# Peptides against a protein of PDB entry 3HUF, part 63

Target 1, 320 residues: chain A of PDB entry 3HUF
Amino acid sequence: MWIIEAEGDILKGKSRILFPGTYIVGRNVSDDSSHIQVISKSISKRHARFTILTPSEKDYFTGGPCEFEVKDLDTKFGTKVNEKVVGQNGDSYKEKDLKIQLGKCPFTINAYWRSMCIQFDNPEMLSQWASNLNLLGIPTGLRDSDATTHFVMNRQAGSSITVGTMYAFLKKTVIIDDSYLQYLSTVKESVIEDASLMPDALECFKNIIKNNDQFPSSPEDCINSLEGFSCAMLNTSSESHHLLELLGLRISTFMSLGDIDKELISKTDFVVLNNAVYDSEKISFPEGIFCLTIEQLWKIIIERNSRELISKEIERLKYA

## One batch from the design tools (peptide; made by RFdiffusion4, then SolubleMPNN)

Design b2_p14_4_s2 (from b2_p14_4, 5 letters changed)
Fold by OpenDDE base, seed 4:
Structure b2_p14_4_s2 (fold): chain B 320 residues (1-320), chain A 14 residues (1-14)
Amino acid sequence: as target 1 above (320 residues)
Amino acid sequence: SEEEEEELEKYVEP
């Protein structure tokens, strides 16, 4: 989201979130959802128009800012952005930091992009929230992205956390829930005057971890916890692969259970399967190898003695 | 206003 601050108290010492939309900026406007009052004699009554676009699909992957358009409203001294005079028709900016000078005002409006990019675990939740979040200038998506800052956990009571949630946790993404999204959707009016009124996602995250025994105390408890072990997995999801990599596993991929030959078994400590394959193929599992689901693996990983637990299962099957 | 001009003049580099 875009945040503006200004020097010399021209914004009354307040920081403001600018959501996608159009703002008239000037000395003689009242702060509201479409106006930004700037207090300086050097600023025109109506000086500039800011237009912030909704996030693009690319912004979800890059963490780039919503496009920021600036137009001077035919003022005597114009408007500058990053020391450049705004063109007669207005200019659009994709820089994360904008120094906006209104006329000859000695103090600049500093616009900066606070990266907030929300990944959803399921398409239904994305469909429910994407429009509202995009109207807050928050990129949203389903796919893993290096730009993701937050991850929406699907709270189904009594369900195991998804691979996406596991991976998001290990990536140190701030895990949030629908309650946070609901709260975030309500702050649109209150944050006009004070950007600090944004809800604390870290507090939400802490509460999620604290209240859910499916999470370890920290990602560091799990990252590389299985270093030195080798697994084989069905070539299913990239997230599953990345999750296993973050555990420090050496990973081999196979296309079918029939591809699990003696050679693969010899170099593999255990086989990771999805739930569907695990449940359907239990009878057909290769002898002498430990097969488990990602969810079963996760249950082991969150234990303090994860390495010992896995080792015991491996040894049990080698000597059986 | 005259005050707007005077403040403007202070920030006009000569």
Scores: peptide ipSAE 0.018, ipTM 0.593, DockQ to the pose 0.184
Fold by OpenDDE base, seed 2:
Structure b2_p14_4_s2 (fold): chain B 320 residues (1-320), chain A 14 residues (1-14)
Amino acid sequence: as target 1 above (320 residues)
Amino acid sequence: SEEEEEELEKYVEP
């Protein structure tokens, strides 16, 4: 989201969030959803127009800002952005920091981009919320991205957390839920006057973790917790692979259970399967190898003695 | 300064 602040109390000492939309900036306008009052004798009654575009698909992957357009409203002394005079037709900016000078005002408006990119685990929830979040200047998507800051957990009562949620947790993204999204949808009017009224996602995250026994106390408790172990996995999910890598596992991939030969078994401590393959093929598992699902592995990983638990399960199958 | 504000007032478009 874009936030503006200014020196010399020309914004009345307030920080303001600018959502996608158009704003008239000047001395003789009243603060509302489309106007920004600037208190300076050096500012024209109607001085500039700010236009913030909705996020692009590219912005979700890059964490780049919503495009910021500035137009001077034919003022005597013009408008500058980052020491450059704004062109007669207006200019567009993709920099994360903008220093905006209105006319001869000795104080500048500072616009800065606060990065927030929300990943969704469920396409249905994305479809429900994406439009509203984009109107807040928040990029949204389904795919993992290095720019993602927040992850929406799907609350299914009584279900295990998804691989996406597990991976988001280990990647140290802020996990949020539908209640947080609902709260975000209500604050749009209140944050015009005070940007600090934006809800704290970290508090929401702490509450989710505290109230759900499927999460460890911290990502650090799980990262590299299985260092030194080797696994084989069915080549079905990139997120599953990345999750296993974050656990410190050496990973081999196979395309079918028939590809699990004696050589692979000799080098592998356990095999990770998806639920569908585990349930359908449990009768045909190779002898002498420990097979488990990601959900079963996660239940072991969240325990403080995860290494000992896995070692015991591997040993049980060697002597059975 | 108040003086700088008064000088700047002369340049305000009415």
Scores: peptide ipSAE 0.017, ipTM 0.602, DockQ to the pose 0.188; fails the geometry check
Fold by OpenDDE base, seed 1:
Structure b2_p14_4_s2 (fold): chain B 320 residues (1-320), chain A 14 residues (1-14)
Amino acid sequence: as target 1 above (320 residues)
Amino acid sequence: SEEEEEELEKYVEP
């Protein structure tokens, strides 16, 4: 989201979130969803127009800002952005930090981009929320990206957490739920006067973790917890692979259960299978190797003695 | 502050 602050109390000492939309900026406007009052004798009654675009798909992957357009409203002394005079037709900016000078005002409006990119675990929830979140200047998507800051957990009562949720947790993304999204959708007007009134996603996350026994106390409890072990997995999902890497596992990939030969077994402590393969192929598992699902592995990993538990299961099957 | 107002007065747009 774009946040503006200003020097010299010209914004009344307040930080403001700018959502996608158009704002008239000037001395003689009233703060609302389309106006920014700036208190200075050096600023025109109606001085500039700010236009913030909705996020692009690219912005989801890069964490880049919504495009920020500045237009001077034909003022005597013009408008500058980053010490450069705004062109007659307006200029667009993609920098994460904008120093906006209105006329001869010695105090600047500082606009900065706070990255918030929300990943969804399922396409249905994305379809439900994407439009509203984009109108808040929040990029949304389904795929993992380095820019992802938040992850929407789908709470199905009585279901295990998804691999996406597990990975999001270990990647230290802030896990949120639909309740947070609902709250976020309501704050649009309330945060005009004070950007600090934005709901704390970290509090929501803490509440999710506290109320769900499927999460460890911290990602750090699980990261590299299985260092020194090796696994083989079906080349099925990138998320599962990245999850296993974060656990500190050495990973070998195979295309079919038939590729699990004696050589692979000799180098592998256990095999990770997806639920479909695990359930369908239980009878055809190679002898002398521990096979489990990612969800079964997760249940072991969240235990304090995960290494001992895995070692015990490996030994149990080695001597069976 | 009064000082900030005085500084702003130097830059009064007509």
Scores: peptide ipSAE 0.017, ipTM 0.576, DockQ to the pose 0.167
Fold by OpenDDE base, seed 3:
Structure b2_p14_4_s2 (fold): chain B 320 residues (1-320), chain A 14 residues (1-14)
Amino acid sequence: as target 1 above (320 residues)
Amino acid sequence: SEEEEEELEKYVEP
């Protein structure tokens, strides 16, 4: 989201969130969802127009800002952004920091981008929330991205957390739920005058983790917890691979259970399978190797003695 | 400063 602040009390000492939309900026406007009052005698009654675009698909992957358009409203002294005069037809900016000078005002409006990108674990939830979140200037998507700051956990009562949730947690992404999304949808008007009123997602995250025993105390408890072990996995998902990498595992990939030969067994401590393959093929597992699902592995790694537990299980099945 | 305010008053955009 874009946040503006200014020196010299020209914004009344307030920080303001600018959501996607159009704003008239000037001395003789009243602060509302489409106007920004700036208090200076050197600023025109209606000085500039700010237009913030909705996020692009690219912004979800890059964490880039919503495009910020500035147009001077034919003022005597014009408008500058980052010391450059705004062109007659307006200019568009993708920089994360903008210093906006209105006319000869000695104080600048400082606009900065607060990165927020929300990944969804469920396409139905994405479909439900994407439009509203985009109108808040929040990029949304399903795929893993290095730019993701938040992850929406799918609340299925009585189910294990998904691989996506596990990975999001280990990546130190702020896990949120539908309650936080609902809260975000209501704050749009309340944060016009005070950007600090934006709800803290970390509080939601803390509550999720505290109330769910499927999470370890911290990502650090699991990151590299299985360093020195080796696994083989079916080449099915990138997220599963990245999850296992974050556990510190050496990973070999295979395309089918038939590729699990004596050589692979000799260099592999255990095989990680998805639920469908595990359930269907358990009768065909090669002898002398420990096979488990990611969810079963997760149950082991969240324990304080995960290394001892996995070692015991490997030994148990190696001699069975 | 009061002087900076007075100089700024000369540049009042209407």
Scores: peptide ipSAE 0.016, ipTM 0.581, DockQ to the pose 0.183

Design b2_p14_4_s3 (from b2_p14_4, 4 letters changed)
Fold by OpenDDE base, seed 4:
Structure b2_p14_4_s3 (fold): chain B 320 residues (1-320), chain A 14 residues (1-14)
Amino acid sequence: as target 1 above (320 residues)
Amino acid sequence: EEEEEEELESYVEP
């Protein structure tokens, strides 16, 4: 989201979130959803128009800012952005930091992009929230992205956390829930005057971890916890692979259970399967190898003695 | 349309 601050108290010492939309900026406007009052005699009553676009699909992957358009409203001294005079038709900016000078005002409006990019675990939740979040200038998506800052956990009571949630946790993404999204959707009016009124996602995250026994105390408890072990996995999701990598596993991939030969078994400590394959193929599992689901693996990983637990299962099957 | 004279506040450098 875009945040503006200004020097010399021209914004009354307040930081403001600019959501996608159009703002008239000037000395003689009242702060509201479409106006930004700037207090300086060197600023026209109506000086500039700011237009912030909704996030693009690319912004979800890059963490780039919503496009920021600035137009001077035919002022005597014009408007500058990053020391450049705004063109007669207005200019658009994709820089994360904008120094906006209105006329000869000695103090600049500093616009900066606070990266907030929300990944959803399921398409239904994305469909429900994407429009509202995009109207807050928050990129949203389903796919893993290096730009993701937040991850929406699907709260199904009594369900195991998804691989996406596990991976998001290990990536140190701030896990949030629908309650946070609901609150975030309500702040649009309150944050006009004070950007600090944004809900604390970290508090939400702490509460999720605290109240859910499926999470370890920290990602660090799990990252590389299985270093030195080797697994084989069915070539399924990239997230599953990345999750296993973050556990420190050496990973071999196979296309079918029939590809699990003696050679693969010899170099593999255990086989990771998805739930569907695990449930359907239980009878067809290779002898002498520990097969488990990602969810079963996760249950072991969150235990303090995860390495010992896995080692015991491996040894039990080697000597059986 | 009164040309709102942007009062040239002479920026007195502090």
Scores: peptide ipSAE 0.023, ipTM 0.607, DockQ to the pose 0.117
Fold by OpenDDE base, seed 5:
Formats: C-alpha cells, structure tokens, sequence
Structure b2_p14_4_s3 (fold): chain B 320 residues (1-320), chain A 14 residues (1-14)
C-alpha cells in the first residue's frame, strides 16, 4: 500500500494510506476518499492529481508498488517528484519512494510503498476477496511467490491444514484468515486521516496459531528438523518439494510407484505421496518402505519428538 | 470553471 507523510506538518502531522483511486491534492480541499488537504500557503487550492492504479498481476510476483501517477493542475510553480518537474501531461512512477514537492513549498510529501501481497490457499476465497483487496492496493494470487507477505488460511472445520498453509508457516509468512480480511475491508474510511489505524496482521496470526493445534510453536521447531533423513516423493507439486526441503530432507523424485525399486529403497528412509495416490495405491505399496502423505508427515513434524517418531516408523518397516 | 490561479504567497520559513 502507498503511505504518505509530510514534513512541516503540511499533512497535519498524520500519515495517510492511499488506496487505488484518484486524489485531488491541494490547500483548499477537504480530506476524503478522493481529496488530500495540504496545509501550506505555497500550495494551490487544487495543486495536483494523484492517481494510484490497482495492482497488476506482475506486482503479485514482484511485490512492486501500484503505479503512482502525478499530474500538476496547471499551477504557477508546478509539481516535482524526486527533484524532477512533472511533465505537462503527468508522469507515472514505479519507485517505492517518492518525494513530492508542491510548488515552492519547502516541505515535501513523502510517499513510500509498504509491501503487502496476499496469497490465497483456494480459488474460492481468492474469488471472494481479490476485488476488494485490489481496491486496497494489495496484490493477490494463488501461486507461491517470493513477494508473498501474507497467506490466507482456508478454515474448513475438521480438515487438516493444507500443504500451502504448512509451507507458508515454515516460510514465516503471516498467516491470516477471513476475520482479518473482513477487518481490512472496513478500514478504507478510518485510515484516511491516520494510517496507524491499519490492523496488525501479526495479532491475527498469533491468534490463529494459538487456537489451532495443527501448528507447531514456531517455524524454527520444524525447519531442518529432519536433517539427515532422505525421502522420495511423487513429482506432483512444487510446494510439497519446497516444504520437504525446509524440513532438511534429501529428496529424490519419481513419476510412479513402479519407479520405486530396490535402489531407491536402499537410499530412502520414507516415501511421501499425495492423498489420491496414497488412498488408491495403499494395497500396492512396496514392501520394506515407509509410505506416508504430507498431512501424515506434518502430524509427526509438529510433535517435539518428530525425529524419534520418524525413526521408529522407519525401523518398524525395515525389520518387518 | 475558472481555476483561479491563486498567487502563491512566497513561503516565509517559520
């Protein structure tokens, strides 16, 4: 999201979040969803137009800012951004930091980009929330991204957390839920004058972890917890692979259960399968190897004695 | 609407 602050109290000593939209900036406007009052005698009644675009699909993957357009409203002394005069037709900016000088005002409006990029675990929740979040200048998507700051957990009552949620947790992304999204959707009016009224996602995250027994106490308890073990996985998802890497596992990949030969068994402690393959092929599992799902593995990993639990299962099947 | 070009007063630094 874009946040503006200003020197010399020209923004009344307040920070403001700018959501996607158009703003008239000037001395003689009233602060609302489309106006930014700037208090200086050196600023025109209507001085500039700020236009913030909605996030692009690219912004979801890069964590880049919403495009910021500045147009001078034909003022006597013009508008500058980063010491450069704004062109007559306006200019567009993709920099994360903008120093905006209105006319001869010695104090600048400082605009800075605070990255917030929300990954969704399921397409239904994305479809429900994407429009509203994009109107807040928040990029949204389903795919894993290095720019992801927040992850929306799908709360299905009685279901195990998804691989996406597990991976998000281990990556130390802030896990949020629908309650936080609801709160975000309501802040648009309240944060016009005070950006500090933006809800803290970390509080939501702490509450999710505290109230859900499917999470370990910290990501650090799980990261590299299985260092020294080796697994083979069915080549089905990149997220599952990355999750297993974060556990410190050596990973071999295979395309079918038929590829699990004596050589693979000899170098592998256990096999990780997706639920569909596990349920369909459980009768046909190779002898002498421990096969489990990611969800079954996760249930072991969240235990404090995860290494001992895995070791016991491996031993049980090697000597059976 | 005649956008009154207000003569920007010379900023006196406080």
Amino acid sequence: as target 1 above (320 residues)
Amino acid sequence: EEEEEEELESYVEP
Scores: peptide ipSAE 0.022, ipTM 0.623, DockQ to the pose 0.095; fails the geometry check
Fold by OpenDDE base, seed 3:
Structure b2_p14_4_s3 (fold): chain B 320 residues (1-320), chain A 14 residues (1-14)
Amino acid sequence: as target 1 above (320 residues)
Amino acid sequence: EEEEEEELESYVEP
């Protein structure tokens, strides 16, 4: 989201969030959802128009800002952005930091982009929330992204956390829930005058982790916890592969259970399967190999003695 | 609409 602040007192010492929308900026406007009052004699009554676009699909993957358009309202001394005069038809900016000078005002409005990209675990939740979040200037998506800052955990009572949730946790993504999204939807008007009133997602995350025994105390407890072990996995999901990499595993991939030959078994400590394959094919598993699901692996890795537990299970099945 | 001349506020640096 865009945040503005200014030098001196021209914004009355306030920081303001600018959501997607259009704002008239000037000396003789009243602060509201479409106006920004700037207090200086060197600024026109109506000086500039700011237009912030909704996030693009590209912004979800790049963590780039919502496009910021500036138009001068035919003022005597014009408007500058990053020391460049705004063109007659207005200019659009994708820089994360904008120094906006209105006329000859000695103080600048500083706009900066605070990155927030929300990943969803399922398309239904995305469909429910995407429009509202985009109107807050928050890009949303389903796929893993290096720009992802937050992850929406799907609350299913009594179910294991998803692979997406596990991976998000290990990536140190801030895990949030529907309660946080609901709260975000209510703060839009309250943050107009004080950007600090934006809800702290880290507090939501801390509460989720504290109240759910399926999470370790920290990502650091699990990252590289299985270093030195090797696994084979069915080439089904990139997130599963990346999760296993973050555990420090050496990974071999196979396309079918029929590819699990004596050579693969000889160089592999265990096989990781999805639930569907595990449940359907468990009778057909090769002898002498430890097969488990990602969810079963997760239950082991959250234990303090995860390495010892894995070792014992491997030994048990090699000599059975 | 009389374009009020943007008065240069004499910024006295403190």
Scores: peptide ipSAE 0.024, ipTM 0.603, DockQ to the pose 0.141
Fold by OpenDDE base, seed 1:
Structure b2_p14_4_s3 (fold): chain B 320 residues (1-320), chain A 14 residues (1-14)
Amino acid sequence: as target 1 above (320 residues)
Amino acid sequence: EEEEEEELESYVEP
């Protein structure tokens, strides 16, 4: 989201979130969803127009800002952005930090981009929320990206957390739920005067973790917890692979259960299977190897003695 | 520096 602050109390000492939309900026406007009052004698009654575009798909992957357009409203002394005079037709900016000078005002409006990119675990929830979140200047998507800051957990009562949720947790993304999204949708007007009124996603996350026994106390409890172990997995999902890497596992990939030969077994402590393969192929598992699902592995990992538990299961099957 | 009030150049379209 774009946040503006200013020196010299010209914004009344407040930070403001700018959502996608158009704003008239000037001395003689009233703060609302389309106006930004700036208090200085050196500023025109209606001085500039700010236009913030909705996020692009690219912005989801890069964490880049919504495009920020500035237009001077034919003022005597013009408008500058980053010490450069705004062109007659307006200029568009993709920089994450903008110093906006209105006329001869000695104090600048400082606009900065706070990255917030929300990943969804399922396409249905994305379809439900994407439009509203984009109108808040929040990029949304389904695929993991380095720019992802938040992850929407689908709470199905009585279901295990998804691999996506597990990975999001270990990647230290802030896990949120639909309740947080609902709250975000309501704050658009309330945060005009004070950007600090934005709901704390970290508090929501803490509440999710506290109320769900399927999460460890911290990602740090699980990261590299299985260092020194090796696994083999079906080449099925990138998320599962990255999850296993974050656990500190050495990973070998195979295409079919038939590729699990004696050599692979000799180098592998256990095999990770997806639920479908695990359920269908239980009878055809190679002898002398521990096979489990990612969800079964997760249940072990969240335990304080995860290494001992895994070692015990490996030994149990080695001597069976 | 005395803060000079900026006036909008009202382009009166002729």
Scores: peptide ipSAE 0.025, ipTM 0.606, DockQ to the pose 0.073

Design b2_p14_4_s4 (from b2_p14_4, 4 letters changed)
Fold by OpenDDE base, seed 2:
Structure b2_p14_4_s4 (fold): chain B 320 residues (1-320), chain A 14 residues (1-14)
Amino acid sequence: as target 1 above (320 residues)
Amino acid sequence: EEKEEEELEKYVKP
C-alpha cells in the first residue's frame, strides 16, 4: 500500500494510506477519500492530482508498487517528484519512495510503498476476495511468489492444514485467515486519518498458531529437522518438494511405485505419497520401506522428538 | 479568505 507523510506538519502530523484512486492535493480542499489537504501558504488551492492504479499481475510476483501518477494542476511554480519537474501531461512512477515537492513549499510530501502481497491457497477464496484486496492496493494470487508477505489459510473445521499452509509456515510467511480479510474490508474509511489503524497481521498469525495444535511453536523447530534422512517422493506437487527440502531431506522424485527398485529401497529411509496414491495403492507398497503421506509426515515433524519418531518407524519395518 | 489564512497560520509553526 502507498503511505504518505510530510515534513513541517503540512499534513497535520498525520500519515495517510492512499488506496487505488484519484486524489486532489491542495491548500483549499477538505480531507476525504479523494482529497488531501496540505497546510502551506506556498501551495495552490488545488495544486496536484495523485492517481494510484490497482495492482498488476506483475506486482504480485515482484512486490512492486501500484503505479503512482502525479499531475500538476497548472500551478505557477509546478510540482517536482524526486527533484524532477513533473511534465505537463503528468508522469507515472514505479519507485518505492517518492519525494513530492509542491511549488515553493520548503517541506515535501514523502510517499513510500509498504509491501503487502497476499497468496491464497484456495482459488474460490481468491475469487471471493481478490477484487476487494486489489481496491486496497494489495496484489493477490495463487502461485508461490518470492514477494508473498501473507498467506490465507482455509479454515475447514476438523481438516488437516494443507501443504500450501505447511510450506507458507516454514517460509516464515505471515499466515492469516478469512477473519483478517473481513477486518481489512472494514478499515478503509478509518485509515484515511490514521494509517496506524491497519490491523496487525502478526497478531492475527500469533492467534492462529496459538489456537491450532497443527502448528509447531516456530518454523525453526522444523527447518532442517530431518537433515541426513533420504526420501522418495511419488506423484506430489512442487510445493510438497519444496516443503521436504526445507525439512533438510534428500529427495528422489518418481512417477509410480514401480520406479522404486531394490537398490533405491536400500538407500531411501521412507516414501512420501499423496493421499490418493496412499489410499489406492496401500496393498502394493514395496516391502521393507516406510510409506506415508505428507500430512502423516507433518504430524511427526511438529513433535519435538521428530527424528526419534521417524527412526522408530523405519526400524519397525526392518524387523516386520 | 483572511479567516481561513489565520487558521492555517496557527498550524505552521516555524
Scores: peptide ipSAE 0.019, ipTM 0.459, DockQ to the pose 0.073
Fold by OpenDDE base, seed 5:
Structure b2_p14_4_s4 (fold): chain B 320 residues (1-320), chain A 14 residues (1-14)
Amino acid sequence: as target 1 above (320 residues)
Amino acid sequence: EEKEEEELEKYVKP
């Protein structure tokens, strides 16, 4: 999201979030959803227009800012952004840091981009929330991205957490739920005067971890916990592969259960399957191989003695 | 608490 602060108390010592929309900036405007009051004798009554665009699809993958347009409102001394005079028709900016000088004011408005990109695990939840979050200047998507800061867990009571949630946890993405999204949707009025009133996503995350026994205490408890073990998996999802890599596993990929030959068995400690393949092929599993789902693997890795548990299951099936 | 907060602050990409 865009946050503005200013030197010399020209914003009354307050920071403000700028959501997508249009703002008239000047000395003789009242702070509201479309106006920013700036306290200086050197600033025009109506000095500039700020227009913040909604996030693009590209912004979800890059963590880039919403486009920031600045137009001078035909003022005597103009407007500058990063020491450059704003053009007569206005200019658009994609820099994460903007120093905005209004006329001859000795103090600048500093606009900075705080990255917040929300990944959704469930397409239905994305469909429900994307429009509202985009109106807050928050990029949203389903696909994994290095720019993602937050991950929305689907709160199905009594279901196992998804592979996406497991991976989000291990890659240290802040996991949030629908309660946080609801709270974000109410913030638009309260943060006009104080950007510090933004909901703490970390508090939401702490509460999710504390209240859900399917999470370990820390990602560090699971990262590289299976170092030295080897697995084979069906080439079904990139997220599953990345999850197993974060566990420290050596991974071999195969296309079908029929490709599991004696050579692969000799190099593999266990086979990881998705639920659909596990349920359909359970009767046809090769003898002498430990086959499990990612959800079954997760239940083992969250235990303090995960290495001992896995070793015991491997031994049980190698000598059966 | 403070150490858990510092570790959790590493999750908030600035």
Scores: peptide ipSAE 0.000, ipTM 0.296, DockQ to the pose 0.014
Fold by OpenDDE base, seed 1:
Structure b2_p14_4_s4 (fold): chain B 320 residues (1-320), chain A 14 residues (1-14)
Amino acid sequence: as target 1 above (320 residues)
Amino acid sequence: EEKEEEELEKYVKP
């Protein structure tokens, strides 16, 4: 999201979030969803127009800012952004830091980009929330991204957390739920005067972890917890692979259970399967190898003695 | 106030 602040109390000492939309900026406007009052004798009654675009799909992957357009409203002394005079037709900016000078005002409006990119675990929730979140200047998507800051967990009562949720947790993304999204959707008007009124996603995340026994106390409890072990997995999802990498596992991939030969078994401590393959093929598992699902592995990893538990299961099946 | 505002406007208006 874009946040503006200013020197010399020209914004009344307040920080303001700018959502996608158009703002008239000047001395003789009232602060609302489309106006920014700036208090200076050196600023026109209506001095500039700020236009913030909705996020692009590219912005989700890069964590880049919503495009920020500045237009001078034919003022005597013009408008500058980053010491450059704004062109007559307006200019667009993709820099994460903008110093906006209105006329001869000695104080600048500082606009800075706070990155927030929300990943969804399922397309249904994305479809429900994307439009509202994009109108807040928040990029949204389904795919993993290095720019992802938040992950929406779908709380189905009685279900295990998804692989996406597990991976998001280990990546140290802030896990949020529908309650946070609902709250975030309502703050649009309240944060006009005080950007600090934005809901603390970290508090939501702490509450999710505290109230769900399927999470360890921290990602650090699980990261590299299985260092030195090796697994084989069916080449099914990139998220599953990345999750196992974050556990410190050496990973081999195979295309079918039939590809699990004696050589692979000799180099592998256990096999990770998806639920569908595990349930369908459990009768035909190769002898002498420990097969488990990602969800079963996760239950072991959450335990404080995860390495001992895995070692015992590996031994149990090698000597059976 | 209005006169000071009008004078200031002469410096800020085209």
Scores: peptide ipSAE 0.020, ipTM 0.545, DockQ to the pose 0.097
Fold by OpenDDE base, seed 3:
Structure b2_p14_4_s4 (fold): chain B 320 residues (1-320), chain A 14 residues (1-14)
Amino acid sequence: as target 1 above (320 residues)
Amino acid sequence: EEKEEEELEKYVKP
């Protein structure tokens, strides 16, 4: 989201969120969803127009800002952004930090981009929320992204957490829920979009972890917890692969259970399967190898003695 | 500058 602040109290010492939309900036406007009052004699009654675009699909992957357009409203002394005069037709900016000088005002408006990119675990929830969140200047998507800051957990009562949720947790993404998304939606209804009114996503995340026994106390409890072990997995799940890497596992990939030869078994402590393959192929598992699902692995890794538990299971199946 | 600061102070003081 874009946040503006200013020196010399020209914004009355307030930090304001700018959602996607158009704002008239000037001395003689009243603060609302489309106007920004700036208090200086050196500023025109109507001085500039700010236009913030909705996020692009690319912005979800890059964590880049919503495009910020500045147009001078034919003022005597113009408008500058980052010491450069705004062109007659307006200019667009993709920099994360903008110093906006209105006319001869000695104080600048400082605009900065606070990155927020929300990943969804399922397409249904994305379809429900994407439009509203994009109108808040929040990029949304389904795929993993290095720019992802938040992850929406699918709340199905009585189900295990998904691989996406597990991975989001281990990569230190802030896990949020529908309640947080609802709160975000209500913030836009405020006439004055004060940045202090933003709900604390970290508090939401802490509450999710605290109230769900499927989460360890911290990602650090699980990261590299299985260092020194080796696993094999099907080459079909990128998130599963990245999850296992974060556990510190050495990973071998195979295309089918038939590719699990004596050489692979000799180098592998256990095989990780998805639920569908586990349930369908359990009768065809190679002898002398420990096979488990990611969800079964997760139940082990959240325990304090995870290494001992896995070692015992490996030993049990080597001698069976 | 000083005169703009003094005017801003009048708007920021409750």
Scores: peptide ipSAE 0.017, ipTM 0.442, DockQ to the pose 0.098

